Peptides against a protein of PDB entry 5A53. Designs and how they scored, part 128

Target 1, 230 residues: chain A of PDB entry 5A53
Amino acid sequence: LVENVKQALFIPGQSCNKNLHDIMVDLSALKKPDMKRFNRKNDIHPFEDMSPLEFFSEKNDCSLMVLMTSSKKRKNNMTFIRTFGYKIYDMIELMVADNFKLLSDFKKLTFTVGLKPMFTFQGAAFDTHPVYKQIKSLFLDFFRGESTDLQDVAGLQHVISMTIQGDFQDGEPLPNVLFRVYKLKSYKSDQGGKRLPRIELVEIGPRLDFKIGRIHTPSPDMVTEAHKKP

## One batch from the design tools (peptide; made by RFdiffusion4, then SolubleMPNN)

Design b2_p16_5_s2 (from b2_p16_5, 7 letters changed)
Fold by OpenDDE base, seed 5:
Structure b2_p16_5_s2 (fold): chain B 230 residues (1-230), chain A 16 residues (1-16)
Amino acid sequence: as target 1 above (230 residues)
Amino acid sequence: SLDEIIYEAMADVAAS
């Protein structure tokens, strides 16, 4: 069963500003054509009332949502929401640091819409720590794209790199996650009669450093239901 | 492996 590509809905919150809008546009470009954006601001507070998001999930048939809000306490906040059966599965706040770079800050390169990105995760915590495991799962789920059997380098256009910024101990604040996007250039190098693939990476943006905020985790029952193969 | 190649390429980018 080829899992249908999950659709994403980007929602500007009431406090959405120009910077967040620009970030939204650039990040959502990576999700094309499986992306919708609202043009109007919506007064949604997901950690207080999740009902509006469930409503939007059902009405737009989107199992992925991103709410764009900004406040003094939670500046440049991207709340990533996943639904299952149009009910909230999990949520995580990822606040974009001020040092972000937009696509316009990088050299414009030809990009084919709809190609599946390759992911790289740097940091052991992505496999061991519950929060980073959720982040890993979320981004893999979010940008999975069309299942192309092309595991070949020839079909790979871009790489999304996620790095935990430094080591941390229990009880310490969780380090930021560094989000980077690269275009993959493959060269056939004839060295000694053996074609060794040479790969070069060119950063294309956006560049986002995510500070981790509030998290909503699914109930064990929802986890079981979500993993049930149809 | 492709992962190793990408890892090496990333190291080069970080060093540049």
Scores: peptide ipSAE 0.029, ipTM 0.683, DockQ to the pose 0.072
Fold by OpenDDE base, seed 1:
Structure b2_p16_5_s2 (fold): chain B 230 residues (1-230), chain A 16 residues (1-16)
Amino acid sequence: as target 1 above (230 residues)
Amino acid sequence: SLDEIIYEAMADVAAS
């Protein structure tokens, strides 16, 4: 079953600035070749009117979208949108903290385009808390890539690590999610008998700390429909 | 360690 790789559309909003543009370029590079970027700014406010995003989803045949906006209240805001049948399924605002690092801040390493990344999630809330469950689902869906039967380590080049920054209690602000990207270096350790491959991770960027903003959750009916495998 | 986490995660992927 050739899993249809979901296509992503990156959209600069009207308030998109140089920093957001650079972040967009670097993050979208991880989605190649299944990525499209708009060069023109679009005045879209998804939590006020979702219709423009649904239009773009259909016109560009993209079920994943990222809107880049910035304001005083929501600085460096990446709104991640998923559609089902070209209708909005869910949305989440993830604001990039000022301490971000771009690919240019790391040693340039060669990588093969299109390889499926491995994910690691650190924090129990990724499995129990509805917001973090959505984030986990979103990023897995976003970067899933082509289903390679190569469950083999040999086919794994990148590791995306997502960590909840600290513990929190009910009613407290949700901790940031730390987004890190690593290149996997596999060394054949010929150390005696058990060929356990020694794996080293080298950070390649970008480095993003996400502050969680507004969320749109799907209706129960849409959840049921989206999980219906044809 | 991050290595252990990756190892466990890889094991989970291999088991799925």
Scores: peptide ipSAE 0.033, ipTM 0.651, DockQ to the pose 0.487
Fold by OpenDDE base, seed 2:
Structure b2_p16_5_s2 (fold): chain B 230 residues (1-230), chain A 16 residues (1-16)
Amino acid sequence: as target 1 above (230 residues)
Amino acid sequence: SLDEIIYEAMADVAAS
């Protein structure tokens, strides 16, 4: 079953600044070729009115959207939106901390567009906590490329790592999610009779620490409908 | 498994 790759639309908000633009460019590069970017700023406030996003979802045939906004309260805010049937499914604000690194901050490595990344999630909360479960689901959904039958290392180019920054207890602020991207290098090692492939990971960027903001969760009916579609 | 190899590699990266 070739799952249709979800298309992403990156939208600069009215308050989008240069840093957010750069972040948008770098992050969206990971979604190529299944990505569109608006070059114009759009005055969208998704938690006040979701209608413009639904409009864009339908018009651009994108079930994934990222809105780039920045304010004093929500600096470097990337609002990740998913739609189902061009209606808002869920939303989450992920604010990029100031310590971000762009692709230009790393050694430029050759990259093949379209290869499916492997994900690693560090932190038990990704499987147990509703917010982190949503984040995990979102990023898996967002960056899932074409289903390749290539289970071999040769078919993997990227590793996207997401780490919950530290332990937390109930009632405490949710720790940031550390987003890291690595290029996978495979080496054939003939050592020891078992040809165990050796791999090396090289960080390629961007490096983003996400502070969690506001969340919109889908209705139970939408959840049921979304899971019925392959 | 490939996953195990990647996890090991990630551990090395995290330790560096």
Scores: peptide ipSAE 0.029, ipTM 0.686, DockQ to the pose 0.078
Fold by OpenDDE base, seed 4:
Structure b2_p16_5_s2 (fold): chain B 230 residues (1-230), chain A 16 residues (1-16)
Amino acid sequence: as target 1 above (230 residues)
Amino acid sequence: SLDEIIYEAMADVAAS
């Protein structure tokens, strides 16, 4: 089943600032060519009224959306939204910490647009905790290219690493998620007749530490519908 | 596996 690549829409909110704009540009570059960006600020408050996002989803034929907002309570907030049938499926606020790095902070490397990234998730909670499971699902869904069964190393250019920053117990604040992007370099090592490919990873950015904010989870009915194989 | 190779490569990057 060739799943169609999900299209993403990046939306600057009314409170979007220069930092968020720069982050938006850099993060959305990883989603090219399956990405649209609004140039104008939009007054959207998704946890108060989801209807504008559903409208944008349908109008732009995008099942992925990112709203860029910033306030004292939620600084550098990236609200990630997924829709199913142009209705809100889930939402999560991920606030970017001040220690972020942009692509311009790293060595410029050439990349091929549209190559599938490989993901690495560090932290057991990505498989067990509902919030981190949602984050894992979201980012896999967001940056997943065309589903080709052939994970050929030759076709792998990027590695997206997501790490839960430390251990936590029930009732404790959820640790940040560290988002890192690497370019994969493969070298033919001719050591002793065993051609083991040598792989080097070079960080290319952006570098983002996400603080977890508010979450909207789908209804059981929507979960059932979304998992129905077409 | 490719995953193991990448994991090892990441460990090297984290250690540098």
Scores: peptide ipSAE 0.035, ipTM 0.693, DockQ to the pose 0.074

Design b2_p16_5_s3 (from b2_p16_5, 6 letters changed)
Fold by OpenDDE base, seed 2:
Structure b2_p16_5_s3 (fold): chain B 230 residues (1-230), chain A 16 residues (1-16)
Amino acid sequence: as target 1 above (230 residues)
Amino acid sequence: SLDEEIYKAMQDLFER
Protein backbone atom coordinates (compact mmCIF):
# COMPACT_ATOMS: atom_id res chain seq x y z
CA LEU B 1 0.00 0.00 0.00
CA VAL B 2 1.68 3.18 -1.16
CA GLU B 3 0.99 5.61 1.64
CA ASN B 4 -0.51 8.58 -0.11
CA VAL B 5 1.38 10.96 2.11
CA LYS B 6 -0.02 14.41 1.59
CA GLN B 7 2.54 16.92 0.44
CA ALA B 8 2.69 20.32 2.08
CA LEU B 9 3.56 23.63 0.46
CA PHE B 10 4.67 26.52 2.65
CA ILE B 11 4.05 29.89 1.05
CA PRO B 12 5.37 33.18 2.36
CA GLY B 13 2.77 35.85 1.77
CA GLN B 14 3.59 39.40 0.85
CA SER B 15 3.53 40.42 4.52
CA CYS B 16 5.73 37.54 5.68
CA ASN B 17 8.43 38.73 8.08
CA LYS B 18 11.51 37.19 9.69
CA ASN B 19 9.61 35.72 12.63
CA LEU B 20 7.08 34.05 10.36
CA HIS B 21 9.85 32.80 8.14
CA ASP B 22 11.60 31.24 11.13
CA ILE B 23 8.35 29.68 12.32
CA MET B 24 7.72 28.39 8.82
CA VAL B 25 11.15 26.79 8.65
CA ASP B 26 10.81 25.13 12.03
CA LEU B 27 7.27 23.87 11.57
CA SER B 28 7.96 22.65 8.05
CA ALA B 29 10.95 20.68 9.32
CA LEU B 30 8.44 18.39 11.04
CA LYS B 31 6.85 17.66 7.67
CA LYS B 32 10.06 16.57 5.95
CA PRO B 33 10.48 14.96 3.48
CA ASP B 34 6.93 15.70 2.33
CA MET B 35 7.28 19.45 2.22
CA LYS B 36 8.04 22.22 -0.25
CA ARG B 37 8.73 25.86 0.52
CA PHE B 38 8.54 28.87 -1.70
CA ASN B 39 11.46 31.23 -1.40
CA ARG B 40 9.60 34.19 -2.84
CA LYS B 41 6.76 36.13 -1.34
CA ASN B 42 3.41 35.71 -3.01
CA ASP B 43 0.54 38.16 -2.82
CA ILE B 44 -2.26 35.80 -1.83
CA HIS B 45 -5.45 36.64 0.01
CA PRO B 46 -7.15 33.28 0.43
CA PHE B 47 -10.37 34.55 1.98
CA GLU B 48 -10.83 36.95 -0.94
CA ASP B 49 -9.65 34.79 -3.82
CA MET B 50 -8.79 31.12 -3.49
CA SER B 51 -7.81 30.64 -7.14
CA PRO B 52 -4.07 31.24 -6.63
CA LEU B 53 -3.97 28.55 -3.95
CA GLU B 54 -5.76 26.07 -6.16
CA PHE B 55 -3.26 26.87 -8.88
CA PHE B 56 -0.34 26.26 -6.51
CA SER B 57 -1.91 23.07 -5.21
CA GLU B 58 -2.14 21.65 -8.71
CA LYS B 59 1.22 22.91 -9.96
CA ASN B 60 3.10 21.60 -6.94
CA ASP B 61 0.95 18.51 -6.35
CA CYS B 62 0.35 19.61 -2.77
CA SER B 63 -2.93 19.00 -1.00
CA LEU B 64 -1.71 20.88 2.07
CA MET B 65 -0.66 24.50 2.07
CA VAL B 66 0.37 26.99 4.72
CA LEU B 67 0.31 30.69 3.93
CA MET B 68 2.43 32.94 6.13
CA THR B 69 1.08 36.47 6.53
CA SER B 70 1.13 39.20 9.16
CA SER B 71 -0.96 42.30 9.71
CA LYS B 72 -2.14 44.41 12.62
CA LYS B 73 -5.38 42.42 12.74
CA ARG B 74 -3.79 39.04 12.06
CA LYS B 75 -0.27 39.02 13.41
CA ASN B 76 1.90 35.97 12.69
CA ASN B 77 -0.92 34.33 10.78
CA MET B 78 -0.54 30.83 9.44
CA THR B 79 -3.40 30.02 7.12
CA PHE B 80 -3.67 26.26 6.81
CA ILE B 81 -5.32 25.15 3.60
CA ARG B 82 -6.35 21.71 2.46
CA THR B 83 -7.33 20.86 -1.07
CA PHE B 84 -9.16 17.95 -2.60
CA GLY B 85 -8.70 17.42 -6.30
CA TYR B 86 -6.72 20.67 -6.21
CA LYS B 87 -9.84 22.55 -5.09
CA ILE B 88 -10.05 24.23 -1.71
CA TYR B 89 -11.49 21.89 0.88
CA ASP B 90 -11.03 23.95 4.03
CA MET B 91 -8.99 26.79 5.48
CA ILE B 92 -8.19 28.00 8.96
CA GLU B 93 -6.19 30.93 10.24
CA LEU B 94 -3.95 30.13 13.18
CA MET B 95 -2.09 33.14 14.51
CA VAL B 96 1.09 32.44 16.44
CA ALA B 97 1.27 34.33 19.72
CA ASP B 98 4.36 36.41 20.48
CA ASN B 99 5.58 33.94 23.12
CA PHE B 100 6.63 31.40 20.49
CA LYS B 101 9.87 29.43 20.78
CA LEU B 102 11.93 28.19 17.87
CA LEU B 103 13.92 24.98 17.60
CA SER B 104 17.02 27.02 18.39
CA ASP B 105 15.55 27.78 21.82
CA PHE B 106 15.65 24.09 22.75
CA LYS B 107 18.34 21.48 23.12
CA LYS B 108 19.22 20.13 19.73
CA LEU B 109 18.41 16.46 19.50
CA THR B 110 18.98 14.12 16.62
CA PHE B 111 15.86 12.78 14.97
CA THR B 112 15.13 10.49 12.07
CA VAL B 113 13.56 12.29 9.15
CA GLY B 114 10.29 10.83 7.93
CA LEU B 115 9.02 9.35 11.17
CA LYS B 116 5.41 10.23 11.80
CA PRO B 117 4.67 11.97 15.07
CA MET B 118 2.15 10.72 17.53
CA PHE B 119 -0.52 13.25 18.39
CA THR B 120 -2.13 13.92 21.72
CA PHE B 121 -5.09 16.22 22.12
CA GLN B 122 -6.06 17.76 25.43
CA GLY B 123 -9.53 19.24 25.68
CA ALA B 124 -12.95 17.73 25.12
CA ALA B 125 -13.74 20.35 22.49
CA PHE B 126 -11.39 18.61 20.05
CA ASP B 127 -14.07 15.96 19.75
CA THR B 128 -17.20 18.07 20.10
CA HIS B 129 -16.68 21.64 18.89
CA PRO B 130 -16.68 22.15 15.10
CA VAL B 131 -13.68 24.47 15.03
CA TYR B 132 -11.51 22.32 17.26
CA LYS B 133 -12.62 19.22 15.39
CA GLN B 134 -11.39 20.87 12.22
CA ILE B 135 -8.08 21.74 13.89
CA LYS B 136 -7.67 18.17 15.10
CA SER B 137 -8.51 16.81 11.67
CA LEU B 138 -6.17 19.26 9.99
CA PHE B 139 -3.14 18.47 12.13
CA LEU B 140 -3.69 14.74 11.98
CA ASP B 141 -4.04 15.00 8.23
CA PHE B 142 -1.04 17.29 7.97
CA PHE B 143 1.44 15.12 9.87
CA ARG B 144 0.11 11.56 9.88
CA GLY B 145 -1.38 11.26 6.47
CA GLU B 146 -3.21 8.00 6.03
CA SER B 147 -3.64 5.76 9.07
CA THR B 148 -0.58 3.58 9.41
CA ASP B 149 -0.58 0.23 11.18
CA LEU B 150 0.43 -0.26 14.84
CA GLN B 151 3.98 -1.06 13.69
CA ASP B 152 4.65 2.65 13.41
CA VAL B 153 4.54 2.88 17.22
CA ALA B 154 7.89 1.09 17.33
CA GLY B 155 9.40 3.95 15.37
CA LEU B 156 7.80 6.66 17.45
CA GLN B 157 10.27 9.41 18.24
CA HIS B 158 8.10 12.49 18.38
CA VAL B 159 4.93 13.47 20.13
CA ILE B 160 2.96 16.52 19.12
CA SER B 161 0.71 17.77 21.87
CA MET B 162 -2.20 20.08 21.20
CA THR B 163 -3.97 21.58 24.19
CA ILE B 164 -6.95 23.89 24.35
CA GLN B 165 -5.99 26.68 26.72
CA GLY B 166 -8.67 26.58 29.38
CA ASP B 167 -12.40 26.13 29.43
CA PHE B 168 -14.85 28.21 27.47
CA GLN B 169 -18.58 28.62 27.11
CA ASP B 170 -20.77 29.17 24.11
CA GLY B 171 -20.40 32.68 22.76
CA GLU B 172 -17.00 33.23 24.34
CA PRO B 173 -13.83 33.71 22.33
CA LEU B 174 -12.24 30.41 21.44
CA PRO B 175 -9.20 29.63 23.59
CA ASN B 176 -5.81 29.27 21.98
CA VAL B 177 -4.43 25.91 20.98
CA LEU B 178 -1.07 25.18 22.57
CA PHE B 179 1.21 23.32 20.18
CA ARG B 180 4.13 21.45 21.76
CA VAL B 181 6.60 18.95 20.34
CA TYR B 182 8.43 16.35 22.40
CA LYS B 183 11.02 13.73 21.70
CA LEU B 184 10.67 10.41 23.45
CA LYS B 185 13.76 9.13 25.21
CA SER B 186 13.87 5.57 26.40
CA TYR B 187 16.15 4.71 29.28
CA LYS B 188 16.81 1.34 30.79
CA SER B 189 16.18 1.73 34.49
CA ASP B 190 17.55 -1.02 36.67
CA GLN B 191 15.03 -1.22 39.48
CA GLY B 192 15.64 -4.25 41.68
CA GLY B 193 16.90 -6.46 38.87
CA LYS B 194 13.90 -5.75 36.65
CA ARG B 195 14.79 -3.65 33.65
CA LEU B 196 11.80 -1.39 33.35
CA PRO B 197 11.83 0.90 30.37
CA ARG B 198 11.72 4.49 31.50
CA ILE B 199 10.43 6.95 28.97
CA GLU B 200 11.25 10.61 29.26
CA LEU B 201 9.90 13.46 27.20
CA VAL B 202 12.09 16.26 26.02
CA GLU B 203 10.54 19.32 24.46
CA ILE B 204 12.25 20.01 21.16
CA GLY B 205 10.13 22.79 19.70
CA PRO B 206 8.79 24.72 18.10
CA ARG B 207 6.49 26.00 20.83
CA LEU B 208 3.49 27.72 19.33
CA ASP B 209 0.33 29.13 20.85
CA PHE B 210 -2.27 29.38 18.11
CA LYS B 211 -4.99 31.99 18.19
CA ILE B 212 -7.87 30.91 15.99
CA GLY B 213 -8.88 33.25 13.19
CA ARG B 214 -11.10 32.91 10.14
CA ILE B 215 -12.33 29.57 8.91
CA HIS B 216 -13.54 28.27 5.59
CA THR B 217 -15.52 25.06 5.86
CA PRO B 218 -16.03 22.65 2.99
CA SER B 219 -19.30 22.26 1.18
CA PRO B 220 -21.28 19.14 2.04
CA ASP B 221 -20.57 17.83 -1.45
CA MET B 222 -16.84 18.28 -0.98
CA VAL B 223 -16.99 16.48 2.37
CA THR B 224 -18.70 13.53 0.74
CA GLU B 225 -16.18 13.42 -2.09
CA ALA B 226 -13.17 13.71 0.22
CA HIS B 227 -14.36 10.77 2.33
CA LYS B 228 -14.87 8.54 -0.67
CA LYS B 229 -11.94 6.22 -0.76
CA PRO B 230 -10.97 5.60 -4.35
CA SER A 1 2.87 26.85 34.25
CA LEU A 2 0.71 25.56 31.43
CA ASP A 3 3.80 24.10 29.83
CA GLU A 4 4.66 22.21 32.99
CA GLU A 5 1.15 20.85 33.17
CA ILE A 6 1.29 19.74 29.57
CA TYR A 7 4.66 18.13 30.17
CA LYS A 8 3.39 16.26 33.20
CA ALA A 9 0.32 15.10 31.34
CA MET A 10 2.51 13.80 28.56
CA GLN A 11 4.84 12.06 30.98
CA ASP A 12 1.93 10.38 32.67
CA LEU A 13 0.66 9.18 29.33
CA PHE A 14 3.88 7.37 28.49
CA GLU A 15 4.80 6.05 31.93
CA ARG A 16 1.66 3.86 31.96
Scores: peptide ipSAE 0.265, ipTM 0.833, DockQ to the pose 0.091
Fold by OpenDDE base, seed 3:
Structure b2_p16_5_s3 (fold): chain B 230 residues (1-230), chain A 16 residues (1-16)
Amino acid sequence: as target 1 above (230 residues)
Amino acid sequence: SLDEEIYKAMQDLFER
């Protein structure tokens, strides 16, 4: 079965700057080879008119899109979009905080293209709160693809960690989501004649703290259609 | 730091 790996399209908006471009390049590297990037800026406002994104989804055969924009109200904004049948399913704005780190800020480790990352989620709200459930679903869908074969465990080289920054109560602003990427290093330690496998984590980047912005949730009809197993 | 806490939590997950 050819894994129907979802293709991603990265789109620089009209307000895309150098920092957003660099973030786009580094984040999209984790989606290779199943990624396209536009070189031209596009004037798209997805919460005002979704039709340009639906057009790009169909034209490029991409069910995942990321729009890069920046304004005073929404600085370093990455709008993540999913489509179903080339129609908008859901959208979420994730604004990158100024403390971000690029791949160039870490030790250059060889990245094997096409390996599926393992995900870890820290925070109970990823399983209970509708916004964080959407974020969890989005990132799993974005980077893992459809099928995890058992053979994927033998090729595990990368871990993506997503952490909710602190506790919150109902009616409080939603805490940031901390995005971290690690490479797994296995060492054979000869301690006293017993080879104990030791696993070490090395952060490889990018390092992103996401502030949650606007959200578009799918219609009940689209949820029903998306859950219809072929 | 927050990053140190995340790193420690991740190390603890893989050392178990």
Scores: peptide ipSAE 0.292, ipTM 0.846, DockQ to the pose 0.082
Fold by OpenDDE base, seed 4:
Structure b2_p16_5_s3 (fold): chain B 230 residues (1-230), chain A 16 residues (1-16)
Amino acid sequence: as target 1 above (230 residues)
Amino acid sequence: SLDEEIYKAMQDLFER
C-alpha cells in the first residue's frame, strides 16, 4: 500500500517576523513538492480556538500544518499541527533558539527535490518519553515521502538528525531537540586495493534548536480511529 | 562543540 504523502501547510501568524519567515522558507524547502505556504498573516491562536486550523486543513487538503508566531514568552514559535479527517489530532509548540542557521549560512549544494530523508534519533527518550515520542512521530510523519522508482535508483540523498540535548530526570525541564540536516555523499574509495564504499556527510541546513512548549494530545477515540485507517 | 560531536556521531554511524 503506497501511503499517500501528507501535504503540509505553512501559515504565518499575526506575529510572524522576518526570522520566522526565513526559517519557514528553509524548513518548507525540505517538504517540497508536498508543501503550501500562505503569504498573508493569519490571526490564529490554536490553543484557544482550533476551528480556523481545521478549516484550513479541509480547504487546502493538508493534514500537516505549521503556524509561525513570536512573542516575548514564546519567541520564534513553530506550532506543528496534525489533523485526522480534517480534525485536530495533535499539536506541539517548538520554539527555535536564537542560534539558528539558515540554508544561506551553509555551502550551496545541488539538491533533488522530493527525495525522502533518512532520520536518525539520538536519545533514549525518543522511544520512552511521551513528549519525545510525539516529536519523533511528528517529524517522521511530516517528512515521510513516497518511495518512487527514481528514489530507489538515485538512493539516499539526505539525513535529518534529531538529538535530545543532554540527559534529564523526572520533574526537570525537557531538554531541547537539536535539528540538523546533512547531505549524504557516497563514493568508492580505493583502500588497500579494495574499492570500499565511503560515505561523507555535509551539513546543509537549516540548523535549528527546538525548545519544547505547549502540547495538545489526541483523545483516546481519535487515537483508535487514526490507527484503524491503514 | 556540540555540533561537532553530533557530526562525528553521524559520520561514525554511516562509516560502519
Scores: peptide ipSAE 0.272, ipTM 0.833, DockQ to the pose 0.082
Fold by OpenDDE base, seed 1:
Structure b2_p16_5_s3 (fold): chain B 230 residues (1-230), chain A 16 residues (1-16)
Amino acid sequence: as target 1 above (230 residues)
Amino acid sequence: SLDEEIYKAMQDLFER
């Protein structure tokens, strides 16, 4: 069964800076080999006109896109876009806080390209709140693609942790989502004659705290079409 | 720290 792995396109916007470029490189490395990056800046404003993104989706056969922009109002902004049939399905702005860490800030570890990460989500709102449900869905789609039933635990190399930073009430600003990446190290521990596999986690980066910005939610009709298994 | 709490929570998930 050829897994229909969703392809990602990373697009530097006109306001893309060095920090955003570095973040783009590091985050896209986790999506290899199923990613493309543009080398040229593109003047795209997805919440004003979505047509350029639909064009890029079709031309590059990518159902996932990330637009890298920065302004005074929306610093270090990663706009995540999903398409269905090369039409915009949903969009969300995730602004990277200034406390970010790159892969170069961690101990370099060798990793196998193309292994799917395991995801963990911390916070009840990931299951109940519409914005956090969209974030959960987005990141699962971005890195796992279609759920193959075979969680080959034997191939698990990375864990991506997403945590909602604290509790919140209705009408309050949405807490940040803390994005962390760990490598799994399995050790054979000889404790008491039973070799129990000991698993250790090593943070490998990038470390990103996402502030939530604007969202575009799919129409009910597009939700229905996207969930129709062929 | 928040990162230590996340790390501990993650370790607890894999030690069970």
Scores: peptide ipSAE 0.296, ipTM 0.846, DockQ to the pose 0.089

Design b2_p16_5_s4 (from b2_p16_5, 5 letters changed)
Fold by OpenDDE base, seed 2:
Structure b2_p16_5_s4 (fold): chain B 230 residues (1-230), chain A 16 residues (1-16)
Amino acid sequence: as target 1 above (230 residues)
Amino acid sequence: SLDEEIYKAMKEVAES
């Protein structure tokens, strides 16, 4: 089964700074080998004009894009874009809080590139609230892909944890999404002569708290087309 | 199951 793994393109915007660049590098490392990064800054404003992104999607054959920008209103902003047929499907701004940690802040562990992560989502809103549903869908689509193949337990290396930071009511600002990445360590513990499987999680980074910004939702027609299995 | 052990490990991390 040729897994149509979606390719991601990471784009530094004109306002991309060193912190965003570092975040981009670290986050994109989790998408290897299915990622491209631009080295040059591009003056793209996706909520004003989406056409440059559609152009890049087609030119680079990437259905996933991340635009790195920073402003006073939208500091450390990662705009996640998905395309279908090289047309914009959806977009969401996720602003990285200042308390972020890079991979360099954690103990370097051996990492096998290309293994699919397991996801965990903490917060009922991931299944009920439209914005968090989009986030869940996005990250699953971004890092896990569409493969329905049962994750070979033997190939499970990483856990991506996404947590909604606290409860919220209708009309309140949407809580941040806490993004954490762990490596699974399996040990055989000798407890009382019985070898019990023990699993330990070691945080490997990056550690990102995402503040939710602007969103673009697809047209109903595009939703229908995107869900048509060929 | 592996899933149970993973969730257990995650709980331990969340409680730490």
Scores: peptide ipSAE 0.048, ipTM 0.712, DockQ to the pose 0.077
Fold by OpenDDE base, seed 3:
Parts: sequence; structure tokens; C-alpha cells
Structure b2_p16_5_s4 (fold): chain B 230 residues (1-230), chain A 16 residues (1-16)
Amino acid sequence: as target 1 above (230 residues)
Amino acid sequence: SLDEEIYKAMKEVAES
């Protein structure tokens, strides 16, 4: 079965700056080899007109897109877009907080291209709240690709962790989502002649705290079509 | 710290 791995397209918007560009480069590196990046800025406003994104989806055969924009109201904004049949399925704005860390801020570790990351989600709302459910679904689609039944635990090198920053009640602002990436190191500790398997996690970056912005949810008809197994 | 909790949770998942 040829895994139909979803391809991602990273698009710098007109307001893309150096910080957003650096974040784009580092985040997209985790999606290699299934990633394309535009080098030119594009004037796209997805919540006003989605047609340019649908055009790019079809032209580049990418069902995942990330638009990089920044304004006073929406600083360091990464708009994540998914398409189905080259039509917009859903969108979400995730604004990167100023405390972000790039790959260059961490110890350089060799990563093998194409290995599927393990995901961890911390916070009950990832399973109950519609916005966090969308975020969970989005990131699983983005980085994990199609679920192969064989969790080759032996091939696990990377862990992506997503944490909801604190508890919240109905009507309160949604807490940030903390995005972290770790490399798994397996050591055989020889303690007193007993080889105990020891797993260490080393953060490799990028480190991103996401503030949730605007959301576009799919129509019920599109949800039904997207869940139809061929 | 939140990072420590994440680390513990990830260790549990990795060791499970």
C-alpha cells in the first residue's frame, strides 16, 4: 500500500518577516521530504478569500498549507489550512509567542528524514473541546501521515508533544498550546551487571507556544465526504 | 514545571 502521505506547502504572506521565515524553515524541516516552500511573498487573506489557497493546493498537489503573516492584532501568525479534493476543509490561526526557540538554539542532533514521530497530547480538552480536537487532528495529519498499523517502535526517533497551558472554563479565553519536539535516546545502562533500558528525551526544537486565533470549520457535507473511506 | 510534566508524560508513553 503506497502511503498517500499528505504534502505540505509553506507560503510566506505579504507581512512575513525574518522571525516568521525562520520559524517556517525550522517547522517545515520536520515535514521533509513531503514539503514545499515558496520563496516569494504572496498577498493572501484566507478568511476573506479562500480561492487563492484552493488554487495553490491544486497546482502544487498539496492538501496541507501554512500561511505566514504578522500584524499588530495577529503577531507571528501561522494559518494552517487543510484541503479535501483541493477545496478548503478547515483553517486555524496559531500565533507563535515571542519566547519561541529555533533549531539553532538546541544541540544539533542528526535526524533521519522520513521517520514518523510519536505524538503526545496533554490536556483533556484535546478529546472533548472542538477547537482542540481540530488542533489534534491537524497536527496528526501534518506530521504523522497515514497511520500504518505497524507502530515500528524500533524506528521511533522523534516525539512531538502538545500541551494545553492550564485549565479553562466555558466562556474563558482558550489557553495556549505548547509545541515541543524531542529526540528519543535509548541507552542500555549497565548498572551492577543488569542492563536496564533507559530512555532519554532530548529537546531538539523548534519550541513554539501557540495562541489560538480564528477558525474555519468544514461543512457537515465535507466532513461526511472526507470520512468516506474509498 | 510544565516542561517536567511533559517530560514525565512522554517517558511514560515511551516506556509503555
Scores: peptide ipSAE 0.028, ipTM 0.677, DockQ to the pose 0.144
Fold by OpenDDE base, seed 1:
Structure b2_p16_5_s4 (fold): chain B 230 residues (1-230), chain A 16 residues (1-16)
Amino acid sequence: as target 1 above (230 residues)
Amino acid sequence: SLDEEIYKAMKEVAES
């Protein structure tokens, strides 16, 4: 079964800076080989006009897009966009906090390209709150797609952890989402003459704390269409 | 640190 793996397009906006570029490179590396990057800056404002993104979605056959922009109000902003039928499905702004770490900040480990990560989500709001539900859905869709192929277990090499930073009440600002990537190291430990499988997690980066910005939610009709299995 | 707590939690999940 050819997995219908969703392709991602990374787009530097006009205000993309060196830090965002580096973040883009490192995050997009996790999406290889199903990733394209533009080398040229594009003046796109997705919450004002979505038509350029729909155009890029169609022309590049990418249902996932990430726009890299930075301003005083929205510093290190990664706008994640999903399309359905090359039309905008949803969008969310995730601003990377200044405490980010790049892959170069960690011990370089070898990865097999194309293996899907395991996900862990920490925080009840990922299942109950509409914004965090969207984030959960987005990242699962971005890195795993819809196929739960049994082959994924045999190819597990890394884990993506997403944690809501603290509790919040209604009306309060939404806590950041802590994005962490770990390599799974499996080794046999000799404990008492029995070789027990032991798993260690090693952080490999990037390390990103996402501040939640603006969101665009899909229409009910589009939700229904997107969930229709062919 | 929060990162250490996350790491521990992740380790537990990975070992379960």
Scores: peptide ipSAE 0.049, ipTM 0.698, DockQ to the pose 0.098
Fold by OpenDDE base, seed 4:
Structure b2_p16_5_s4 (fold): chain B 230 residues (1-230), chain A 16 residues (1-16)
Amino acid sequence: as target 1 above (230 residues)
Amino acid sequence: SLDEEIYKAMKEVAES
C-alpha cells in the first residue's frame, strides 16, 4: 500500500522574523522528509486573497501549507492551510506565545527521520467543539497522515501531545493549545528480581503554546468531497 | 500531570 503522505510547504510571509523562522525550522523538522520550505519571503494575506496559496499548492504539489507572519495584533502567527484538489479546504491561525522553546533548548537526541508520531489529546473539547475538532483533525492530518499501519506502533519513537489550557464556557475566549513533543524511551526496570517494562517520555521540543486566531471553514460540499474515498 | 496522562496513554498502547 503506497502511503499517500501529504506534503507540507512552509512559507515565510513578508513579516516573518527570526523567531518565526526558527520556529518554522524546528516544527518542519518533524515533517521531514515530506516538507518543503521557501527561503524567500512572500507577501501573502490568506484571509484577504487565497489565490496565491492555491497556486503554491498546485505548483509544489502540497496539500498542507504553513504561512509564517508576525504583527503587533498577530505576533508569531502560523496560518495552517489545507487544500483539496489544490483549492483551499480550511485555514486556521495559531499564534505562538512568547514562552516558546526551540529544539536547541532541549537535550539533543537522535531520531529516525520519517517515523510517524503518536498523538495524545487532552481536553474533551477536541471531540466536541468545532474549532478544537478542526485543530485535532489538522494536526493528525499534518504529522500522522490518514492511514496507520500496525507497523507504525512498532516504530514509535515520538509522541505529540496537544492540551487545551484549562476549561472554558460558551462565549469565553478559547483557551490556548499546548503543543509538546516527546521522545519515547523504553527501559527494563529490575524491581525485586522482576524485569518490568518501563516507558519514559523525554521532551525534545519544540514547545509551543498556540493562541487561536481566525478560521476559515470549508463548505458542506467540500467536506463531502474531501471525505469521499476514491 | 500532563506527563502522567501521556504515560497512562502510552502504557495502554504498549500493553495492547
Scores: peptide ipSAE 0.030, ipTM 0.685, DockQ to the pose 0.204

